Peptides against a protein of PDB entry 2FGR. Designs and how they scored, part 300

Target 1, 331 residues: chain A of PDB entry 2FGR
Amino acid sequence: SSVTLFGIVDTNVAYVNKDAAGDSRYGLGTSGASTSRLGLRGTEDLGGGLKAGFWLEGEIFGDDGNASGFNFKRRSTVSLSGNFGEVRLGRDLVPTSQKLTSYDLFSATGIGPFMGFRNWAAGQGADDNGIRANNLISYYTPNFGGFNAGFGYAFDEKQTIGTADSVGRYIGGYVAYDNGPLSASLGLAQQKTAVGGLATDRDEITLGASYNFGVAKLSGLLQQTKFKRDIGGDIKTNSYMLGASAPVGGVGEVKLQYALYDQKAIDSKAHQITLGYVHNLSKRTALYGNLAFLKNKDASTLGLQAKGVYAGGVQAGESQTGVQVGIRHAF

## One batch from the design tools (peptide; made by RFdiffusion4, then SolubleMPNN)

Design b2_p29_8_s2 (from b2_p29_8, 8 letters changed)
Fold by OpenDDE base, seed 5:
Structure b2_p29_8_s2 (fold): chain B 331 residues (1-331), chain A 29 residues (1-29)
Amino acid sequence: as target 1 above (331 residues)
Amino acid sequence: ATVPVGPDPAATAAALAEALAAELAEIAA
């Protein structure tokens, strides 16, 4: 049996040129390159190739010292693993998110990430972004011949919002091929939620692929998210991402990523382009900079996620520029 | 949905694929 304490502290100076009022925001933000976290994990060898595990992880907010408190909402799992793969019980990334966000070159963090995993419909559920779930059971296969898969189910526990029942129920999974430089995955998920107090199914399909050429990596995502409301029209978003990364001088990495969010319910598109650089001072400490531009068209109000500074929307049809410069330290 | 896990990884993967296909059909409707 072993227990490991681990963490990341990532703090930055961030700027966005527009908020919802059209004013600039700037200050000290968190989690620009990696999500700041504190965690405990451990493993027990049960013999015969079977292992038990636990994982407890919470987000750290370095700018305010966790003024709103600390919790284990990032992950709180117990697991069994072996030749059969891994079974997890507890709050975690849902299998679709865990696999498909791996194609995001910005690691689903800061102002540059793919924002497709989002609550597009003002869903009233706690995890309507499709990233994590409470009451989750997950299974992950081993990799065999490049093929791997994950499946998850989250219990709703009869949660209700308005007239909506089964809120928080999740079912989803992925199939993938990971072999050498190639990765490709297909993910499917449905989550039950509520919009305006009415039952809504959040349906998600995501295709991801990447190829590592050694000198550079290319990565892409194609996603459709559809909030199927019991009453009213569907809220559908098609999201696209294409990114490239390359090592620089053995100590750095440059990243360029473009995303398009076609928000069908409002007939409006948003374009995101981000340039990022990470400079490794050591294996545990890095400096980083991100520059992001978000162009909203028509009724689109998307904002860059400068956590700790400003993560809200902008005025319809307005563009936003964001900058983050920070330090990441792992322990 | 429940996916049976067997000793054969390929069979388990196939069962998962079937479950995913069923979900895809629901999403597409």
Scores: peptide ipSAE 0.005, ipTM 0.308, DockQ to the pose 0.016
Fold by OpenDDE base, seed 2:
Structure b2_p29_8_s2 (fold): chain B 331 residues (1-331), chain A 29 residues (1-29)
Amino acid sequence: as target 1 above (331 residues)
Amino acid sequence: ATVPVGPDPAATAAALAEALAAELAEIAA
C-alpha cells in the first residue's frame, strides 16, 4: 500500500464592512482560496484491477491552530475501486455537492463562492447545507465517452430531533457529461431533517455547466432547494450563478462570479458579485485576493463567508462588502 | 410533494427519478 500525507494551509487578512449589528469586522481568517486541510490517503493494489483506498481529511484553522480540535469531518472514507468505478464508505462530500460545486469558480471557499448549498431554513440536522453526510455510501462510475454519474445514500441511524425520526438520511446523485472543454451535470438530492422539531425534507435540484474556451472559462449553476415542511409551507430558494475565469500572464488567474439567491419564503433576493485573483508563486504557493459585494433586498440577511473573521448575516436589506488577501500553500 | 425516502436506497432512488420531471419544471419558477 501507499500512504500520502497532504495538506493546504490557507490564511488571509479579511474585512467585511457590516455584521449583524452594522459594524465592520476584520482580522485573520482561514480558507479564502482553498479550504485549509490536513489529510492522509493511500491505496493498495489488490490485483486484477481492484484497489482498496482510504482517505482521512480534516480542516485546519490556521488563525487559531485548531483551538476547537481536529477531526476528519472533511472526509473519512474507505473505498474499493476498479473498472467498475469507485465505492466509498464513510463521511464525505455527498455526490451532488462533489460534482456540482465543481462549477463554482471559487471552489465553494471564501467570500466568493456560490452559496446555494446552504441551510436555508434553520434545519436542525448537522449537514443541512447539502455538502457532506455522515454514514454515507457513495458510488462513482468511470467516465464512458464523457458520461459519468455518482450516487449516494446516507443512513439516518434512527437519529431523532423532535418528532422527526430519520434525520440525516440522504439520497442523491448526479449524471454528467465531461468531455474536452465541456462539462455539464444534473444533480438531485433529498435529505431528511427537522425544522422546529418537525420532520422536513430538504430537496435539491442543481444544473451545472462549464466550457473552457482556452482563453477563458465560463461556468454556470442553476439550483433549487426546498425545505418541505408539513406545517408552515415550503422554504424554497432558487439560486443562479454565472462565472468567468481567465489565465493572466501564465502565472495568474482572474475570476469574476455573479450569483442570485431568490429566497421565495421571504420574497427576497440577494445578489453576490465577486472578483478574485490568484497569483501562483510556485506550483504549491499562491497569493490571492478576493473582493465580494453582497446586496440583500427586502428581508434578505445573507452574509459573506469570511471564515475566521465573520460568517454571520447582516441586517435585513443591508449590503455587505468583503475583502480577503491571503497566502495558500499546498504540501 | 416530497419524495418518500426509505431504508432501501434503490427504491428511494427510483422515487427520486419519478419526481425529476416535476422538479425540473419548477426550477425556473
Scores: peptide ipSAE 0.005, ipTM 0.317, DockQ to the pose 0.013
Fold by OpenDDE base, seed 4:
Structure b2_p29_8_s2 (fold): chain B 331 residues (1-331), chain A 29 residues (1-29)
Amino acid sequence: as target 1 above (331 residues)
Amino acid sequence: ATVPVGPDPAATAAALAEALAAELAEIAA
């Protein structure tokens, strides 16, 4: 058997021109191009094409040396894999996020990513953004002529918040077609949570697609998230993303991504546009820069996620500009 | 870094520690 130690240290200088008070924020941030992480993984060949695996991964915060501690909340799984695919037990990305975030050209981190995977309704569950789950069982199929799928179920373990008694229960999955330059996926998920101490279902549907033209890649997402509440009505958000990336000179990549967040409950839209550039100094080390603009309309208060500097909202109807310049090192 | 897992957990732990140290040293350089 083997154990692989791996990680990413991604640290940046970041600036946003507005916080919730209308003031600028700047400083040293993390995870602008990729989420900083430390992990261990390994596999054991059990014979007959069966393998056991483990994966332990936690986030690194290089700006403060993990002052809040280190944990394996990114992933903590044991698995069996073979010709049947892979079964995972433990905290992980839920299948829907694992697949559908792959269409985000900004790797679901920094100031440029698609922000649709969000807690839109002040859900009281720990993972109401639909990204990860505790107590998760996941299954991933092999790729059969391009077709693949993933499914997951997370136990609530009788977690209660207020009158909600099944908080953290997840059921979801995706179907996909991945063949050559084309990728397309449909994901469906439901998570049980609480809003205002009352049972709420977070329903999510996401369509993703990408096509690699060699000289450029196009990627898109369509998502609807509904927090279904018995009292107060549903909180629905329709999120849209379109992005393009292109290699530059064999050593770089430029990215442009637009997203629209139509927040139905407040009848308000937010527009996000991000330009990114990555310069590879080596296979493992890169410099990067991101420039993002977020325009909130009406009652929208969305903020860019400059992790380590400012990730909060802004005043209703305000626009925010963000910049990140950083170093990413992988090992 | 990839470290083979042997029957001696102490030896494996030491090898992992060494590999970690090497990677950290590379990051710091």
Scores: peptide ipSAE 0.026, ipTM 0.494, DockQ to the pose 0.798
Fold by OpenDDE base, seed 3:
Structure b2_p29_8_s2 (fold): chain B 331 residues (1-331), chain A 29 residues (1-29)
Amino acid sequence: as target 1 above (331 residues)
Amino acid sequence: ATVPVGPDPAATAAALAEALAAELAEIAA
């Protein structure tokens, strides 16, 4: 058998013009183009087309040397795979986020990503952004003439918060068509959580599509997230994204992405626009720059995610500008 | 980096550590 060591170190200089107090923040940040990570993975051929696998992956914080410690919270799975597809046991991306985040041209990282996968309602669960889950069983089909699917279930293990008794339970999946230049997917998920100590269902529906024209790629997302509360009414957000990317001179890539977050519970919208450029110095090393604008309207307080510098909100109705310039190295 | 897993866990651990050190040295370079 073999073990593969892999990782990414991505560190940047970042700036945002406003924090919660209206002051600028700047410094050294992490994970501007890709999430910095360290991982181990391996595969064993068991014969008859059956393979065993493991995957252990944790986040690296290059700006402080992982001062808060290291863990495998990105992924910690054991798997079996074969002609039937793949079964995974352990913490991982939930199937819906794994598939539907693939349409985000900013790779769900830095100041430019689609922010729809979010805790919109002050949910008290650890993973109320709908991205990952503990105690997860996942199944992924092979690709059958373009058609593929993924399903997942996470056990709550009787976790309680206030009067909520099933916190952390996840059920979800997607169906997709991936053939040549075309990708399209529909995802559905429900996660049990708590808001204000009361049981709440986080329901999510997401439609994604992309098409690669060779000279450019277009990508889009449509999402509704609804926190269904027993008391106080539903907290609903409709999120929309449209992006384009194109290769530049064989060594670079330019990206432009727009997102709209219609936050129904506060009758407020936020508009995000991001321009990104990646310059490949080699197959493993790149320079990058991101420029993002976030315009909050009315009661909206969203902030850009300049990890390692500032990832909090802003004052209601304030706009934020963010910049990241950095180096990404993969191994 | 890819490291073969041998019958000796200590040797395998050492090989992993060496591979990690080599990759980190490349990054620092």
Scores: peptide ipSAE 0.028, ipTM 0.481, DockQ to the pose 0.753

Design b2_p29_8_s3 (from b2_p29_8, 8 letters changed)
Fold by OpenDDE base, seed 2:
Structure b2_p29_8_s3 (fold): chain B 331 residues (1-331), chain A 29 residues (1-29)
Amino acid sequence: as target 1 above (331 residues)
Amino acid sequence: ATVPVTDDPAATAAALAAALAEELAEIAA
């Protein structure tokens, strides 16, 4: 058996020009290029091509030294793997998010990421953003000529909120084709939750694709998220993303990403444009800068996620500009 | 979907897979 300690410390100076009161916010933030983390992982060869594994990973908040505590909420899994693929038991990224967030050129973190994986409906479940789940069983296939898939189920364990009795149940999966420069995936998921104390289904369909042209990479996402409510009507959001990245001078990477969030329940759109640059000082250390512009229309109140500085919404119809400049170090 | 957990892990796994397939089909529909 082997055990590896690993982590990332990513800390930045961040600025957003508007909060919910219309005031600017600035300070030291965390996780601008990659989510800061501390983890332990290991494997044991059981023979015959079978391996056991464990993975324990928690988020680090470098700006406050984890003042709210440390836990393994990023991942806490035990696994078996072999020629059949991998089975995981424990809290983790759900298969849909694990695969489909890979098309986000901003790695689902900082002020630039695709924000489609969100709690769009004030869902009362702990993971109503569709990113992770407790009590999760996941299975991932090997890659067969490019084709691969993942499936997951999370037990609700009779968690109740109001009249909802299956809160936290997740079922989902993806199919994908990953071959050479091409990646494409389709993900489907349903999570049981509650809104206003009433049972609600969070349905999610996501299509992702990317192509690496060598000189540049293009990536795209199409997503529909629907909180299906018996009372009050469905809360549906159609999210679109298109991004491009390119290497710069052998030591850097530039990223440009656009996203559109069509929030049907409030008949309002939000547009996000982010420019990012990463400069590798080494294999483990990078400097980075992100510039994001979020334009809310009509009743939209979305805010950029400057973690550690300000991650709340803005006033309806307001635009927000965000900047992050930081250091990422991996160990 | 409620998946019965039996003392047969293969049967339990099959039941889970079936339930997953059914739920995914409903979403796709």
Scores: peptide ipSAE 0.007, ipTM 0.349, DockQ to the pose 0.016
Fold by OpenDDE base, seed 1:
Structure b2_p29_8_s3 (fold): chain B 331 residues (1-331), chain A 29 residues (1-29)
Amino acid sequence: as target 1 above (331 residues)
Amino acid sequence: ATVPVTDDPAATAAALAAALAEELAEIAA
């Protein structure tokens, strides 16, 4: 048997021109092109086409050396796989995010990613961004004729917040068609949470598609997130993304992505445009640069996620420009 | 890095630690 040690160290110099006070922020940030991580994984052949697996993965913060600690919150799973597909037990990406974030050309990190997978309603659950879940059981089908699916259920374990029970319960899944240059997926999820100490359902519908034309790839997302509060109106956000990427000279990749976040509860929109470039120095090392512009309208206060430098909001109706230039190294 | 898993937990742990150290050294160089 063997264990694979793997990781990514991604560190950048980042700048945003505006924080919540209207001041610029700059410094050393992390995870601009890929989330920095350290992981262990392995598989055991059990015979008869059955395999056991494990995966332990935590985030690395290269700017401060993980001063707040290290954990395996990215993934901590044991699995069985075979002709039937794969069953996973443990904290992981929920099936919906695992599949639908794959259409994000910025890999769900840095200042350029699709930010639809978000806690839009000040949900009090730890994973109210819809990305991961504790106590998760997941099942992924094989790919058959392009068709594939994933399903997940996370136990709440009777977690309560205020009067809300079942906090952290997740149910969701996706169906997809992945064949050659085409990928398309539909995801549905519901997560139980609390807002203001009151029971709230986080409902999510996401449609994603991409097509690789060889010379360029197009990718898109359509998402609705709805926090259905036990008392009060729904907090609904419609998020849209369209992106394109193209290889450059066999060693580089350029990316352009637009996203719109229509925040219905505050009747306010935010527009995000990001230009990114990755230059591969080797198979393991890359230089990258990201330039993002975020325009908030009306009451919108969204901020770019310059992790390690500034990831907070801005004043209502303010625009923010962000830059990241960094090194990504994989091992 | 790929580390063989042995029936000796201590040896396996040591091998993992060594592999990690090597990878970190490579990153630092």
Scores: peptide ipSAE 0.033, ipTM 0.512, DockQ to the pose 0.730
Fold by OpenDDE base, seed 5:
Structure b2_p29_8_s3 (fold): chain B 331 residues (1-331), chain A 29 residues (1-29)
Amino acid sequence: as target 1 above (331 residues)
Amino acid sequence: ATVPVTDDPAATAAALAAALAEELAEIAA
C-alpha cells in the first residue's frame, strides 16, 4: 500500500468593481487558477489487477488559514478498481460534473469558469449546484476504443426540508467518446431538492465537446437545468460556453472563454467573457492572471466568483468586471 | 426513484440500474 500527501495552494489578489450595493471589493482571495486543497490518497494492490483506494481531500483557504475549519468535502471516497473500471463510495464529484466540467477551460475555478453548474432556483439542498453529492456510489467504466461512461446514485437517507422528502437524492450519468484530440460527452442527472420548502426536481442535461488542434484547443458546453416545481412553474436555465486555449512560448497558456446564461424564469440573459493567462515558473509553481467581464441583462444578478473577496450577486442588469492575479503552487 | 436496498446485492444493483434508466429517460423527455 502507498499513501500520498498532495495539495495546491492558490492565492491571489482579486478585484471586482461591483457588489450587491454597487461598491468595489478587493483583497486577498483563493483558488483563482486551481482550487486550493490538501489531500491524502492511497492504493493497495489486492492482486489479480484489483486495487483498493482511498481519497480524502479538503479545500484550503489561504487568506484566512481555514478559519471556518477543515473538512474532506471535496472528496472522501473508498474505491475498488480494476479491469472493470472503478467503483467509488463516499462524497465526491457526481459523475456528470466530473466529466462535463472537464470541458471548462478554467477548470470550474476562479472568476472565469462556466457557471452553469449552479443553484439557479434558491434550492435548499446542500449540493443544488449539481457538482457533488453526499452518500454517493459511483461507477466509471474503462475506456473502450474511446467510449466511456460514468454512473452515480446518492442516497437521500430520508432527508426532509419542509414538505419535501428525498432531499439530496442524486441519480445521473454520462456517456462519452474520448479519442486522441476529440472529446465529446452527454450527461443527464436528476437531484431531489426543495424550493420554498416544496419538493423540487433539479433536472440537468449537458453536452460537452472539445478538440485539440495542437496549436490550440477549442471547447464547448451546452446545458439545460430545470428546477421542476409543483407550484410556480419550472425554473429553467440554458447555459452555453465556447472557449479556446493555446500554449504560449512553451511556458505559458492563454485562455479565452465566453458563456451565455439564458435564465428563462426571469427572461434574462447574462454574458460572461474571460481572458486568462498562466505562466509556469516550474512544474509546480505558476503565476496567473484572469480578467472577466460579466454583463447582466434585465433582471439578471449574476456575479463573478472571486472566492475569498466577493462571490455574491450584483444589482439587476448591472455589469461586473473582475481581476485576479495570483500564485499557484502544487505539492 | 427510491431504490430498496436488499440483502441481495444483485437485486439491489438491478434495481439501481432500473431506477437510473427510468430517471434518465424522464430527464430526456
Scores: peptide ipSAE 0.012, ipTM 0.412, DockQ to the pose 0.016
Fold by OpenDDE base, seed 3:
Order: C-alpha cells, then sequence, then structure tokens
Structure b2_p29_8_s3 (fold): chain B 331 residues (1-331), chain A 29 residues (1-29)
C-alpha cells in the first residue's frame, strides 16, 4: 500500500477592467494556471491484478487561507481497478467533464478556460455546470488500441427543489480514441435540475479533438448545452473552442485559445480570446501570465473567472479584459 | 437508494450494482 500527499499552490495578481458596476477589480487571486489543491491518494495491491484506491482532494484558497473552510469537494473517491478498468465511488468529475475538459489548453481554470461547462439557465442544482456530481458511480475502461470510454451515474437521492423531485441525478459518458498524437472524443450527459422551482433537464453534447504536431498542438471543442424546461422554452447554448499551444525554448509554453458562446435564448454571442505563457523555473515551480479578452454582444453578460478577485458578470453588451500574473508551485 | 453494506464485499458490490441497474431502468422508461 502507498499513500501520497500532493498539492498545488497557485497564487496570482489579477486585474479585470470591469465588474457588474463597470468598475475595475484587482488584487490577489488564486488558481490562475492550475487549481490550488491539497490531496491525499493511495493504492493497495489486493493481488491477482486487483487494486484498491482512494483519492481525497480539496481546493485551497491561498489568498484568504481557506476562510470559508476546507472540504474534499474536488474528489472524494474509493476505487477498484484492474484489467477491467476502474470503478469509482464518490464525488468526482463526471466522466464527460473529465474527458472533454482535457482539450481545454487552459486546464479549465483561470481567466482563459473554455467556459462551456456552465450553468446557463440559473439552474438551482449545486452542480448545474456539468463538471462534478455528488453520489457518483463511475466506470472507466482500459485503452484498447486507442479506444476508451467512461460512464457515470449520480443518484438524486430524492432531492427536491420546488416541484422538481430528481435534482442532482446525472447520467452520462464518453467514447474516445487516443492514439499517439491524436485524441478525439464524444460526450453525452443529462442532469436533472430545477429552474424557477420547476423540473428541468440539462442535456449536454460535446465533441473534442486534438492533434500534437510536436512543434505545436491544436485542440478544439464543439458543445451544445440545453436546459429543457417544461415552461418557458429551452435555454440552448452552442459553444465552440479552438486553441493552439507550443513549447518555447525548452522551458516555456505559449497558448492561444479562442471561444465563442452562442446563447440562443437571449440571441446573444460572447467571444473570448486568451493568450497565456508558462515559464518553468523547475519541475515543480512555474511563473505564468494570462491575458484574456471577453467581448459580450447584445444581452450577453459573461465575465472572466478571476478567482479570488472577481468572477461575476458584467453589464449587457460590455467587454472585459483580464490579466493574471502568478506563481504555481506543485508538491 | 440505500444499499446495505454487508461484511461480504462481493455481496455489497452486487447489491450496489442491482440498485444502480434499477435506477437506470427508471431513467430509460
Amino acid sequence: as target 1 above (331 residues)
Amino acid sequence: ATVPVTDDPAATAAALAAALAEELAEIAA
């Protein structure tokens, strides 16, 4: 058996030029290149190719010393693995987000990530962004000549909001092909939630692909998220992402990513462009800088996620510029 | 669903699998 203590402390100075009032925000933020975390994990060999595992991981907020407390909401799983793959029990990334966020060159964190995994409809469920779930059972296959898959189900445990009686139920999965420089996957998910106290289905379809040319990597995402409401019509968002990354001088990486969020319910688009650079001082310590521009059109109010400084929206049709400069340390 | 945990890991796993199967069947109907 083995137990590993691990973590990341990522802290930055962040700036956004507009908040909901049109004022600038700046200060010390967290999780600009990677989400700051503290975790414990371990494995036990049970013999015959069977292994038990555990994983406990919580977010660290270095700017305030976790003033709101610490929990294991990032992951709290026990697992069995072997030639059959891996079964996990407990709160975790849902299989769709675990696989499809891997195509995000900004690692689903900071001001630059693909923001398609979002609560687009004021859903009242705790995880209506489609990223994680409570009460989750997941299964991941081995890689068979490139082909792999993952499936998950989360129990609602009869959670109710208003007249909705299955809040928190998740069912979803992906199929993928990962071979050498190529990765491609299709994800499908449905989550039960509530909007305005009424039952709502959050349906998600995501296509992802990447290719590593050695000198550069290209990555893309296509996603449709649909909150299907019994009253008021569907809230549909089509999200698109295209990104490129390249190594620089053997010690750095440059990233450029564009995303488009076509918010059909309000007939409004938002455009996001992010430039990032990571400079490795060692295997464990890096400096980084992110520059993001978010242009909202018409009724769109999206904001960049400068965690610890400002992660709210802006006024309708306003543009926002964000900067993060920080240190990431892994242990 | 509340699945009773028994001292037999195999039995517990089977009960969990059965409960999951029932839930999936309800979603499909």
Scores: peptide ipSAE 0.006, ipTM 0.308, DockQ to the pose 0.019

